# Peptides against a protein of PDB entry 7BDX, part 147

Target 1, 212 residues: chain A of PDB entry 7BDX
Amino acid sequence: EMGAAACTLLWGVSSSEEVVKAILGGDKALKFFSITGQTMESFVKSLDGDVQELDSDESQFVFALAGIVTNVAAIACGREFLVNSSRVLLDTILQLLGDLKPGQCTKLKVLMLMSLYNVSINLKGLKYISESPGFIPLLWWLLSDPDAEVCLHVLRLVQSVVLEPEVFSKSASEFRSSLPLQRILAMSKSRNPRLQTAAQELLEDLRTLEHN

## One batch from the design tools (peptide; made by RFdiffusion4, then SolubleMPNN)

Design b2_p17_6_s4 (from b2_p17_6, 7 letters changed)
Fold by OpenDDE base, seed 3:
Structure b2_p17_6_s4 (fold): chain B 212 residues (1-212), chain C 212 residues (1-212), chain A 17 residues (1-17)
Amino acid sequence: as target 1 above (212 residues)
Amino acid sequence: as target 1 above (212 residues)
Amino acid sequence: SGLRTSPYGGTGLLTSP
């Protein structure tokens, strides 16, 4: 309980750039983010296959950790820190996103995807995550999720890759050969307007890339 | 480990007034401060009589909690919040200060005393803590501590009482009858300049009150 | 408050408890 409460407060205040700078300006940031990855990994490993996200202090704690990582990654100095000093955490997030089944740990998955999207705003971060082993298969695995919000954040991450020629060119062959076009087309017809728009925009960007 | 790391970061950033406002502006502040008291109490109760402050994650966690309370109490809105909404936490801090032996949990005792001193800056806070049962005996119990820093913060708290006529008048009889004058005189001769000065100033204030 | 332009890119997605 107390750990979750403290971490939740830290999450709430981490929405401030000044707080992110204060977190990163301390001597404890490295340790915090390394243990964050380990804690998230331990949580996911403790989930018996088909168990929904537990309404527990442990789940709330892990959500707060993922939220903190997301908020840190929202800020330029935070992205720089994560890409320079916390690569293992990024690797862990990618791993955990792969380990989770469709429909499993939806809230955590959304937060982790948001963190990766935020990292993708930095070219160095985008390069790092997109060059991760199995990144393209992971995107499609995540896009198979029945949850519209998971899919929305996957589409945003795909868009970040597609819109960066230097990154897209390296994976273009694999990307084109494995693209779940029918799934994206189905999303472009979603009743969720955010998902619908994101899917339409991605389809337009993909068409533009095929004509160039 | 992770809880202590998160709480330590929260402690670090709580030195900012804006962060204190953000903590208190959330719907989670009440729960956090109530559980803080319970956590500190559980820690003190887990200490076997003569065991020194453990170099542990648990101790670091409790230090961070006490540090957060201190930093919140350093700010006007934080004092107001504690006095209005977290009186049970103040009662718990007073209780724990009484339960701890001289020389026991010195760092925690200092942080808790600093929090009470900060609360005493607000007249409503000063009234509340000084009207607590056994407050005067508690001050003398704490002043018996061999640690100069504990004694320094006790003297500051005593000074806050003495300098507020509305508060001092209510306890003046008990205060005068129980005052460990020889102990304070000994502190006025301390090799610690901060303790020496605080004891001298208090002795001057006490003399002024005897002449009025 | 205007979007603070940083030479290191825009502000990303924020989350709250």
Scores: peptide ipSAE 0.230, ipTM 0.787, DockQ to the pose 0.202
Fold by OpenDDE base, seed 5:
Structure b2_p17_6_s4 (fold): chain B 212 residues (1-212), chain C 212 residues (1-212), chain A 17 residues (1-17)
Amino acid sequence: as target 1 above (212 residues)
Amino acid sequence: as target 1 above (212 residues)
Amino acid sequence: SGLRTSPYGGTGLLTSP
């Protein structure tokens, strides 16, 4: 209980840029983000089959950790820190996103995807995550999720790849050959307005790339 | 490990007034400080005999909790919160300071005393802690500690009582009858300059009260 | 639009408890 409560408070205050700078300016940041990845991995490995996120201290604790990573990645210096000094955490996030089934751990999956999206704002971060082995297959795996919020954040991450010529050119052949176009077209008709918009924008970006 | 790391980061950032305001402005603060007291109590009760603070995750976690309480109490709104809404935590701190032997858990004892000193800056806080059963005997018990930093923070807390006529008048007879004058006089000759100064100032304040 | 003007970018998405 107490660890989850403390971590939840840290998550809440990490929405401030000054708090992120204070976290990263200390001597504890490297250790904290190293252990964060290990803790998240241990949690996901403890799940039996299709188990949902339990309303437990353990689940709340892991959500808070993922939220902190996301909020750190929202800041320029936080992105620089993650891509320079905490790459193992990014590798762990990518792995865990692959290990989770569609519909499993939806809230955690969303937070992790938001963190990767934030990292993708930095060109160095986008290069790092997109050059990860199996990144393109992972995007399509995640896009098979029944949850609209998961799919939304996947589409945003895909858009970050498509909008960056230096990154997209390296994977363009694989991307075009494996693109789940029918799934994206279905999402452009979603009743979820955020998902609908994101799918429509991505389809427009893809059309622009095919005509150039 | 992870809980201690998260709590240590929260402690570090709680040195900011804006972070304290953010903690207290949330819906989690009451629960957090309730569980904080319970956690600190459980830790102290787990100590066998004269055991020192172990370099453990549990010890580090409890130090971080005590540090957070201290930093919250350093701010006016934090003092108001503690004395209005978290009195059980103050009662717990007073109890734990009594339960610890001289030389036991020195760092924790210092942090707890610093929190009480910070609370004593508020007249309502000083009234609350000084009206606690056994408060005067507790001060003398704590002043028997061999650690100069413990004794320093006890002397500062004693000074807060002595400098407030409305508080001191209620306990003046008990205070005068039980005053460990020889111990304070010995501290005024300490090689620790902070302890020496605090003891000298308190002796001057006491002389001023005897002549009035 | 997700166009980048700097290798370090701007502010990302924030989350709260």
Scores: peptide ipSAE 0.232, ipTM 0.788, DockQ to the pose 0.190
Fold by OpenDDE base, seed 2:
Structure b2_p17_6_s4 (fold): chain B 212 residues (1-212), chain C 212 residues (1-212), chain A 17 residues (1-17)
Amino acid sequence: as target 1 above (212 residues)
Amino acid sequence: as target 1 above (212 residues)
Amino acid sequence: SGLRTSPYGGTGLLTSP
């Protein structure tokens, strides 16, 4: 209970740029993000056994951790810190997104995808995550999720790759050969307006890359 | 581990006025401070059995909680919140200060005394804590502590009572009849310069009140 | 500005961890 409450308050205040700078300016940041990755991994591994209630203190705690990472990655100095000093945490997030089944831990997936998107705003971060083994297959695995918010944030991350020529050119052959075009076309017809828009924009960006 | 790390980061950022306002402006503040009191009480009750290492994650967690309460009480809006909406936490702090033996949990005592001192900056807070049952005996119990920092913060809280005529007049008879004058005189000769100064100033304030 | 998630305040005796 108390750990989840404290972590939730920390998550809350981490929306401030000055708070993120304060977290990173201390001597405890490296340790905190190392333990964060381990804690998130431990939680995901526990799901294959006991049906943890998603409303549990443990779930709330891990959601707050993922929210903190997301908010840190939202800031330029936070992205730089994560990409330079906490790559193991990024590797953990990529792994956990692969380990989770479609429909499993939707809220956590969304937060982790938002964190990766924030990291991808930095070209160094985008290069790091896009060059991770199995990154392109992971995107398509995540697009099989029934949740519209999961799919929305996957499409945003795909768009971050597509819009960066230096990154996309390295993956273009694999990307084009494996692209779940029918799935993205189905999303462009979604009743969810945010998902519909993101799928339409990505399809337009892809058409632009085929003509150039 | 992770709970203590998250709570320690929350403690660090709680030194900012804007962060305290953010903590209090959310819907989670009341619950957080309620659980904080319970957690601190549970920790102190656990000390009579297993010798918890003071460097443990549990100790660090409780120190961070007490530090957060102190930093919230440092701010005018934080004092108002605690005195209006979290009186049970203040009652818990007073109780725990009484339950702890001389030399036991020195760091926690200092943080709790600092929180009470900060609350006492608000006249409503000073009235509330000084009218608590056994408050004057508690001050003298705490002055029996061998630690100079504990004694220093007790003397500061005594000074907050003495310097407020409306509060002191209600307790003046009990205060004067029970005052450990020889102990305070011994502190005025301390090798610790902060303790020496605080004891000298309090003795001067008390002399001024005897002549008026 | 990245995707953010949000929460809230001031001075007396302050402590740092």
Scores: peptide ipSAE 0.029, ipTM 0.783, DockQ to the pose 0.300; fails the geometry check
Fold by OpenDDE base, seed 1:
Parts: C-alpha cells; sequence; structure tokens
Structure b2_p17_6_s4 (fold): chain B 212 residues (1-212), chain C 212 residues (1-212), chain A 17 residues (1-17)
C-alpha cells in the first residue's frame, strides 16, 4: 500500500522536467532504475496466466514505475540517462513485452511501449532498441494484440524505425519480408481514429520508401 | 527495497516547493499522508527494545516518509494542508515522539521534531500541537534525550511556544512549574554550538517573559 | 515530442518540445 502511494505520487510529479532532472541529478537514480526493471520482471513472472488484478496495490505500483520510466524518457536528459546508464532496464522492458501474451497486462504494455517510443526519439536510443535481438519479430508479436492502444503504440514505434534511414537500412530486408501489411491495412480502416491515423501515416511512409 | 528507493526519490524532490504543490494539488495526497502515519507507527511498534537497524530498507523508507512530511510542512500551503486535512498524522507524530525512549530512533525523532517545528510556524498549527494532551510533559521527556540534535529541535519547538503570547499564556502556569531550567542551563554551556545558541536564546526569551 | 503519463488524468499526453 504505502509503496504504491509513494510511487504514484512520484509518477505524478515526474511529468515535470525539473523533477526528472532532480531525480537524475541525485545519487539514487541508478539504484532506483536498476530495481525498477527487477520489480517489473518479478511482477510479470508472478502473473497466473492472463489474469491481471488491475486494481491491486502491486499492479498500481508497477504501473507507477513504468509511468516514471516513460516520463523520464520524455525529456532529452532522461533518454540520455536511460540509454547510457540504464540499458538493462530497456532490455528488461523489451523482454517483458515479448513475454506478455496478446491481451495480457494491457496497461503495463502500453506504458512500456510509450517509454520505448520516447527512447526512440533519441537516435542513440532508437539504434540501441532496434539492434536488440528479435526486435522486428517482437513488433509483429505486439501488433497481434487485440487492444487498440497497444497496437497504436507499436505502430508509433514502427514509424520511428521507418522514418530513420540509418536504422531502417540495417533491418530493411527483414522488415519488408515479415511486414504484416494486411494487419496494418485493417488498422487503417479501424473505428478507433487514433489507430486509424497512425496506420494510415505508417502506410504512407512505407509507400514512400518503396518508391525511393 | 523498491518502495524505499521510490520514497527516497520522492523525499529528495519534495525539497522543491513546486513539487510539494504538485503533490498536494493531486487527488492522492490525502491517502498518502493517511498511510504515512500508519506506516511510521507500525515501524515504531516493530522495534525490539532500543535496537534500530539504521541501514535497513524499512528504516530508510520511514526516514523518507518523515522527511517528506518535514518538507511539506516547510511551505505555507503544506502546513495548511497538514493542519486542516492531516491532523491524524500530527497526532501520530506526537504519539510516536512520546513512545520512543531517550536515545531510541534518533534520526526518525529528529525528522519528526523538524516537521512539528515547521508546523509551528503556522499559528493554527502551533495552537493545534500545543493544545495536544500532555504536550508540555512531552517536550521535557524529549529534552531528556542524550542526542544534541534531538535536544536542539526540542528547544526550537519550545521557543516557538514561548515566542507566541496567545499560545504561551494558555500553558504558562504548567510551563513555569515544570520547566527543566537546570537542563536548559547545561545545554547553554554545551560544546555543540548549535545547541548552545538555541539554549541561550531560549533562556533570554524566558527572562524577558519573567520581567513582563 | 515525448509522451507523458499521469496517474491522475490517464495515460498518453504528448508533450510538445
Amino acid sequence: as target 1 above (212 residues)
Amino acid sequence: as target 1 above (212 residues)
Amino acid sequence: SGLRTSPYGGTGLLTSP
């Protein structure tokens, strides 16, 4: 209970850039982000099948941790910190996204994807995550999720790869050969306007790459 | 471990007034401060005699909680919040200060005393704490502590009472009859310069009140 | 632009740089 309350408050205030700088300027940041990955991993491993008690203190605690990571990654110095000093946390997030089944832990999955998207704004971060073993298959695995918000954040991360020539060129062959085009086309016709737009934009970006 | 890490970061950033305002402006503050008192009380009740493992994650967590309360009380809106909406926490702090033996939990005791001193800057806060049952005996109990920092913060809180005519007049008879004058005189000769100064100033304030 | 999250108002505010 108390840990979840404290971590929820920290999540709320981490939306401030100055708070993120204050967190990272202290001597406790490394320890905090080291344990964050372990805590998130332990939570995912403790899940019995696809059952998630969304309102549990443990769930709220882990959501707050993932939210803090997302908000840290929202600013340049936070992205730099994560990519330089907390790579194990990024590796853990990628692992957990692979370990979670479609429809499992939707809120956590969204927060983790948002954090990776924010990291992808940094070219060094995008290079690091995209060079992760099985990254392209992981994107397609995640895109099989029935949840529109999960799919939306996957499409945004895919777009970050596609829009960066240095990164896309390294994976272009694998990307083109494995692209779930019919799935993305179906999303471009979604009733969810945010998902629809993201899928349309990605399809336009992909068409532009085929003509170059 | 993770709770202590998160709470320690929250403590660090709570030194900012804007962070305190952000905490209090959210819907989670009431819950957080309600559980804070309970957590501190549970920790004190779990202590086996006078043994304190200062470096335990539990101790660090409770120190961070007490530090957050202190930092919230450092600003006007934080004092107002505590006095209006978290009186149970103030009552718990007063109780725990009475329950702790001389020399026991020195760091926690200092942080709690600092929070009460900060609350005493608000006249409504000073009235509330000074009207607490057994408040004057509690001050003398705490002043029996062998720790100079504990005694320093007790003397500051005593001074806050003495310097406020509205508050002092209500307890003046009890105060004069129970005053550990020889103890305060001994502190005014302390080798600790901060304790020495605080005891000298209080003795000057007391002399001024006897001549009026 | 970075995505910001809040426990108070839901997930997913894009922060403009």
Scores: peptide ipSAE 0.060, ipTM 0.782, DockQ to the pose 0.145

Design b2_p17_7_s1 (from b2_p17_7, 9 letters changed)
Fold by OpenDDE base, seed 5:
Structure b2_p17_7_s1 (fold): chain B 212 residues (1-212), chain C 212 residues (1-212), chain A 17 residues (1-17)
Amino acid sequence: as target 1 above (212 residues)
Amino acid sequence: as target 1 above (212 residues)
Amino acid sequence: MIEENLRLTEEILTSRR
């Protein structure tokens, strides 16, 4: 309980760039992010397929951890730190996204996807995550999720890849051969306006790439 | 482990006034400080007279909690918050300082005393803690500690009382009748320059009060 | 789509529930 409360407050204040800089400027950052990955992994492994109690202290704790990672990744120096010094954490997030079933731990998935999206703002970050083994299959696996927010953040991450020629060229063959086009088309007709817009925009970007 | 790491980072960043304001401006502050007191109390109760492993995750966690309270109390709005909305926490700190034996949990004692000293910067805070049952006996109990840092912070807190006429007048009789003058005199000869100075200054203040 | 930094707090997530 106390850990969850403290971590939640840390999450809240980490929305400040100055706080992120303070976290990273200290001698505790490396250890913190190392055990963050381990803690998130341990949580996912403990779910045993059961429905997550979203209101549990454990869930709240892990949400706060994921939120902190997201807020760190929102800052340029934070992205650089993660990509240089906490690659294991990024690898863990990618692994966990693959380990979770569609509809499982929806909120955590969204937070993890948001963190990866922030990392992808930097070319260095995008290169790192996109070159991770199984990255493209992972994106399509996640797009099979019934949750609109999960799908939205997957589409945003896909767009980050598609809009970066240096990255897209390396995965273009795999991307084109495995693209769940029908699923994305279905999302472009979603009643969720955000999902609809993201899917439509991605489809437009994909069409542009076919003509170039 | 993760809780201790998160709380330690929160402690570090709480040295910023803006972070303290952010903590207090959120809807989680009341709950956080409520369970902070409970957690500190639970820790002290679990010590069973054993030598504290200062390097344990539990110890580090509680140190961080006490540090956060100190940093909050260092800010005017934080003092106001504690005195108005978290009196139970202050009561708990006072109780724990009484429950601990001389030489027991020295580091935690210092942190708790520092928090109370910060609270005493405000007249409202000083009034509240000084009017707590057993406050004067508690000060003398703590001055029996062999640790120079504990004694230093007790002397500083005693000085806060002595230098505030409105507060001192209410406890003057009890204070004078129970004053461990010989102990304070001994401290004025300490090899610790900070303790020596604090004791000398307090003795000077006490002499001034006798002539007025 | 412009890439935007995503900053999250519990309050933001709570409002989405």
Scores: peptide ipSAE 0.077, ipTM 0.822, DockQ to the pose 0.092
Fold by OpenDDE base, seed 2:
Structure b2_p17_7_s1 (fold): chain B 212 residues (1-212), chain C 212 residues (1-212), chain A 17 residues (1-17)
Amino acid sequence: as target 1 above (212 residues)
Amino acid sequence: as target 1 above (212 residues)
Amino acid sequence: MIEENLRLTEEILTSRR
């Protein structure tokens, strides 16, 4: 309980760039992010047994951790740190996104996807994530989620890939062959305006790439 | 383990006034400080059984919590918050300082004493602490500690009382009758220069009060 | 390249609940 409360406060204050710099400026950052990945992994593994209440202290703790990672990745120095010094954490996030079933732990998925998206703002980060084994299948796995927010953030990540020629060119063939076009088209007709817009933009970007 | 790491980071960043304001600006502050006291109390109670290693995750966690309280109390708005809205925490700190034996949990004692000292910077805080039942006996109990840092911070707290006429006048009789003068005199001859100076200053302040 | 920073606070997550 206390751990969750402390971590939640840390998450809140990590919205500040100066706080992120302070976190990273210490010698404890490496250890913290190493344990973060392990903790999130342990949580996800624990779900295969008991129905954990989404509002449990454990869940809140893990959400806060994922939120901290997201906020760190929102800062340039944070992205650099994650990609250079905490790659295992990124790998863990990708793994956990694959381990979770559609509809399972939606909030955690959203946070993890947001963190990956923030990492993808840097070309170095985007390259690292996109070159992860099974990245493209993972995107489509996640896009099968019934949750609009999950799908929205997947589409944003897909767009980051599509808009970067250096990255897209490497996997364009696989991407085109496996693209769940019908699913994306369905999303372009969603009642959720954010999802609708994201799907439409992606479809436009893809059309542009086919003509070039 | 992860909780301790997160809390340690929170402690580190709480050295910033802006971070303290951010902590207190949220609706979670009350809950956090409520649980903080309970957590520290639980830790101290756990010591009566097993030799907890000072370097355990649990110890580090509690040290970080005490450190956060200290940093919050270092800020004017933080002091106001603690004295107005988290009095139970202050009461708990006073209680725990009494529950710990001489030489036991020195680091925690120092942190707790530092927090109380910071609270005492405000007249309202000083009044609240000094009017706590058994406050004067507690000071002498703590002054029996073999640790120089504990004694130093006790002397600083004593000095805060002595230098405030509104507070000192209320308990001057008890203070004078119970003053461990021989112990303070011994400290004025300490090899520790900080302790030596603090003891000498206090003795001078006390002499000044006797002549007025 | 998309340069949209995503900052999340618990309040933002709570508001989406």
Scores: peptide ipSAE 0.028, ipTM 0.808, DockQ to the pose 0.105; fails the geometry check
Fold by OpenDDE base, seed 3:
Structure b2_p17_7_s1 (fold): chain B 212 residues (1-212), chain C 212 residues (1-212), chain A 17 residues (1-17)
Amino acid sequence: as target 1 above (212 residues)
Amino acid sequence: as target 1 above (212 residues)
Amino acid sequence: MIEENLRLTEEILTSRR
């Protein structure tokens, strides 16, 4: 219980840029984020058997960890830290997103996707995650999720790839050949206005790319 | 391990006033500090049997918790929070300081004493802790510790009491009758310059009170 | 222009939980 409470507080205060700088300026950041990845991985692996209560201390702890990573990635220096010094964590997040089934651990997926999106703000970050093995299939796997928030953040991440010519050009062929167009079209008609807009914008961006 | 790491980071960032404000401004502060007290208590109770490795994750976790409390108490709004909303935690700290033997858990004692000293900066805080049952005997019990840092912080806390007439007047008789004068005199000759100075200053303050 | 939009998105993606 105490661990979850402490981590939740750390998550809350990490919404501040100054706090992120303080976390990263210390000598403990590397170890912390290393253990973070391992902890998240252990949690996800534990889900295959025991019905983990989503409201358990363990779940809350992992949510807080994912939230911290997201907040760190929201800051420029945090992105640089993650991409330069915590690549294993990014790899773990990508792996876990692949390991989770549609509808499984939705909240965690959202946080992890948000962290990846924030990392993608830097070209170096976007390059790193997009060059990960199975990245394109992973996007489509995630886009098959029934949850609107998951899909929204997937679409945003896809958009980040599409809007960066240097990155998109490397995987354009695979991207085009595997694009779940019908799924995106369905989302463009979603009752969720955020999802609807994101899907529409992506479709517009994709159309623009086909004509260029 | 992850809990200790998270709590250690939280401790580190709590050195900032803004972080303390952020912690307290959330809806989680009350619960967090409630659990903090319980966790610290459980830790100290566990020491009576098993040789707890002072470098264990559990120990580090508790040190971090005590550090957080200290940092919160270093801030005006934090003191107000502790004295108004987390009195149970203060009671727990006082109790634990009494439960620990001389030379036992020195680092934790120092942190807890620092937190009490910081709380004592506010008159309301000083009143609260000084009116705790057995407070005067507790001070002398703690002053019997062989550790110079423990003794230093005890002397500082005693000084806070002595320098506040409204508080000192209430317990002046008990204080005078039980004062370990020989111990304080010995400390005034300590090779530790900080301890030496603190003891000398306290002796001077006490002399001033006797003449008034 | 894209960089500015990304900055706005950064603020939106800050988790206040």
Scores: peptide ipSAE 0.023, ipTM 0.801, DockQ to the pose 0.046
Fold by OpenDDE base, seed 4:
Parts: structure tokens; sequence; C-alpha cells
Structure b2_p17_7_s1 (fold): chain B 212 residues (1-212), chain C 212 residues (1-212), chain A 17 residues (1-17)
């Protein structure tokens, strides 16, 4: 319980850029983010067969960890740190997103996707994650999720790829051949306004790229 | 391990007043500090007979918790919070300082004493801790510690009492009757310059009070 | 253009439920 409480507080205060800088400026950051990935992985591995209560201390702890990573990635220096010094963590997040079934651990997926989205703001970060093995199939796997928030953040991540010509050109063929167009079209008609907008914008961006 | 790492980071960033304000401004502060006391107590209770390695994750975790409390108490709003809303934590710290033997868990003692010293900056805080059962005997118990840093922070806490007439007057009789004068005199001749100075200053303050 | 950076607290996560 204490670990979850402490980590939750750290998550809360990490919403400040100055706090993120303080976290990264210390000699403990590397160890922290190394263990973070391991802890998240251990949690996901423990889900096999057991309905874990969303409100468990373990769940809260992992959510807080993912939240901290998200807040770190929201800062330029944090993105640089993650991409330069915590690549294993990024790899772990990608792996965990693939390991989780559609509808499984929705909140954790959202937080992890938000962290990846923030990483994608940096060209180096976007290059790193998009060149990861199975990245494109992973996006489509995640778009099969029944949860609108998961899908929303996947679409935003897809948009990050599509809006960066240097990145998109490298995967354009695979992207076009595997694009779940019908799924995205369905999302553009969603009752969820955020999901609807994200899907519509992505469709517009894709149309623009086909004409160029 | 992850709990210790997270708590260590929280400790580090809590050196900022703004971070302390953020911690206290949230709805998680009460729970955090409630569990903090329990965690510290559990650690101390586990020490009975086992030489715990100072470098253990558990030790680091408890040190970080004590450090956070210290940093919170260093801020005016933090002192107000502790004295108004976390009295049980203060009681626990006092109890744990009594439960630990001389020379036992020196680093934890120092951190706890630093937190109490910070609390003593606030008149309400000083009143609360000084009026706690066995407070004066506790100070003398702690002054029997062979560690100079422990003794230093005890002397500073004693000084906080002595320098506040409203508080000192209430315990003056007990204080004078039980004062380990020879011990303090010995400390005034210590090779440790900080301890030496603190003991000398306290002796001067005590002399001034005897003449008034 | 990529949207603004995302920063979260537990409160934001709970409010979206």
Amino acid sequence: as target 1 above (212 residues)
Amino acid sequence: as target 1 above (212 residues)
Amino acid sequence: MIEENLRLTEEILTSRR
C-alpha cells in the first residue's frame, strides 16, 4: 500500500515540468525507469487468468508508474531522456501493449499510449518507436479494442506517424497495405466526439497523402 | 525495490516548496502520511534481533519516507498540515525514537529528529510535541546516543524548547530536575565542531534562563 | 500538427470514467 501511495504522489507532482527536470537531474532516474518497466511487465504477466480488481493497490501502483512516464514524456528533456537512456522501457511499453488483449487493462493501455504519443512529439522518439518490430501491426491490434479511449490514443499515435513525412515514407507501403480503413471509418461515426474527430482528422490526413 | 525507488524520487523532489504544496494540495496527503507512520513503525518493529543491512531496499524506503516528512515540515504550510491533520504521525515518530536503542538506526533517528525540529519552528507544533507524554525523558534518552549527529539534532530540539518561553515555562521544573548537564558539558568539548557549537549555545541559553 | 503534450494526474484518469 505504501508504495502505491508514494508513487501516486510522485505521479501527481510530476505534472510539473520543474518536477520532471528534478527527477531527471538526479542520479536515480536511470534505476527508477529501469525498474518501472520491470514492474509494469510483472503486473501484466500476473493478469493471466485472474480478474484483478481495478482498485487494487497493485493496479494503482502500476497506473501511477505509467502516469509518471507519461508526464516525463510530456517534457522535451524527458523525451530526450527516454529515447536516449530508457529505450528498454519504451520497448517494454510496446511489448505490453501487444500482450494485453482487447478490453484488458484499458486504463493502463491509455496511460501507456499517452506516453508513446508524447514520445512521438520528438522526431527521434517517433523514429525509434515506429521502427520497432511489429509497430504497425500493434497499432491495428490496439484499434481492435472496444474502448473508445484506447482507440482515440491509438489514432493519435497513428496521426503522429502520418504527419511526419520522414517517418511515414519508411513504412508507407506496409501502412497502406494493412490499414484497417473500415475500422477507422466506423470510428469516424462514433458517438464519442473525441474519437469521431480523431478518426475524421486522420482520414483527411490520409487522403491528403494519397494525392501527394 | 520499486517502492523504494519511487519514494526516493519523491523525497528528492520534495526539497522544493512548490512540490510540498502540490503534495499537500491533493486529496492523497492524508492517506500517505497515515500509512507513512505505519510503515516506519513496522520497520522499527522488524529490527528486533536482526542486523538489517543499512543498504537494504527496506531501509532506503523508510529513509525516503522520513526525508519526505522532513521536507514537508520544512515548509510553513507543511508544519500546519502535520500538526493539524497528521498528529498520529508525529506521535509515531516520538514513539519510534523512544523504541530505538542508542546506536540503533542512527540515520533514521537523524531524519526523524530533523522532522521534529522543523515542526518545532511552529509554535503550535512545538507545543504539541513538547506536551507529548515522556517528551523530556525522550530527549535525554536520545542524548545518550553515541552518534554525534543524533545528539546534535537532539540538542537543537532542546534549544527550540528553551528558546520559547511559553513552552519552556510549562516544563521548566521537570527540565531543570532531569537535565543531563554533565552529558551536555561533555558534548561542548566534542571534537565534532557542530556538536560542540550546539552544546555550547545551549549551555549559554540555559545560563541566561537561570538568571532571568 | 501534433496535438499538445499530455500530462495526467490520477484525478484526470478518474474523471474520465
Scores: peptide ipSAE 0.032, ipTM 0.820, DockQ to the pose 0.115; fails the geometry check

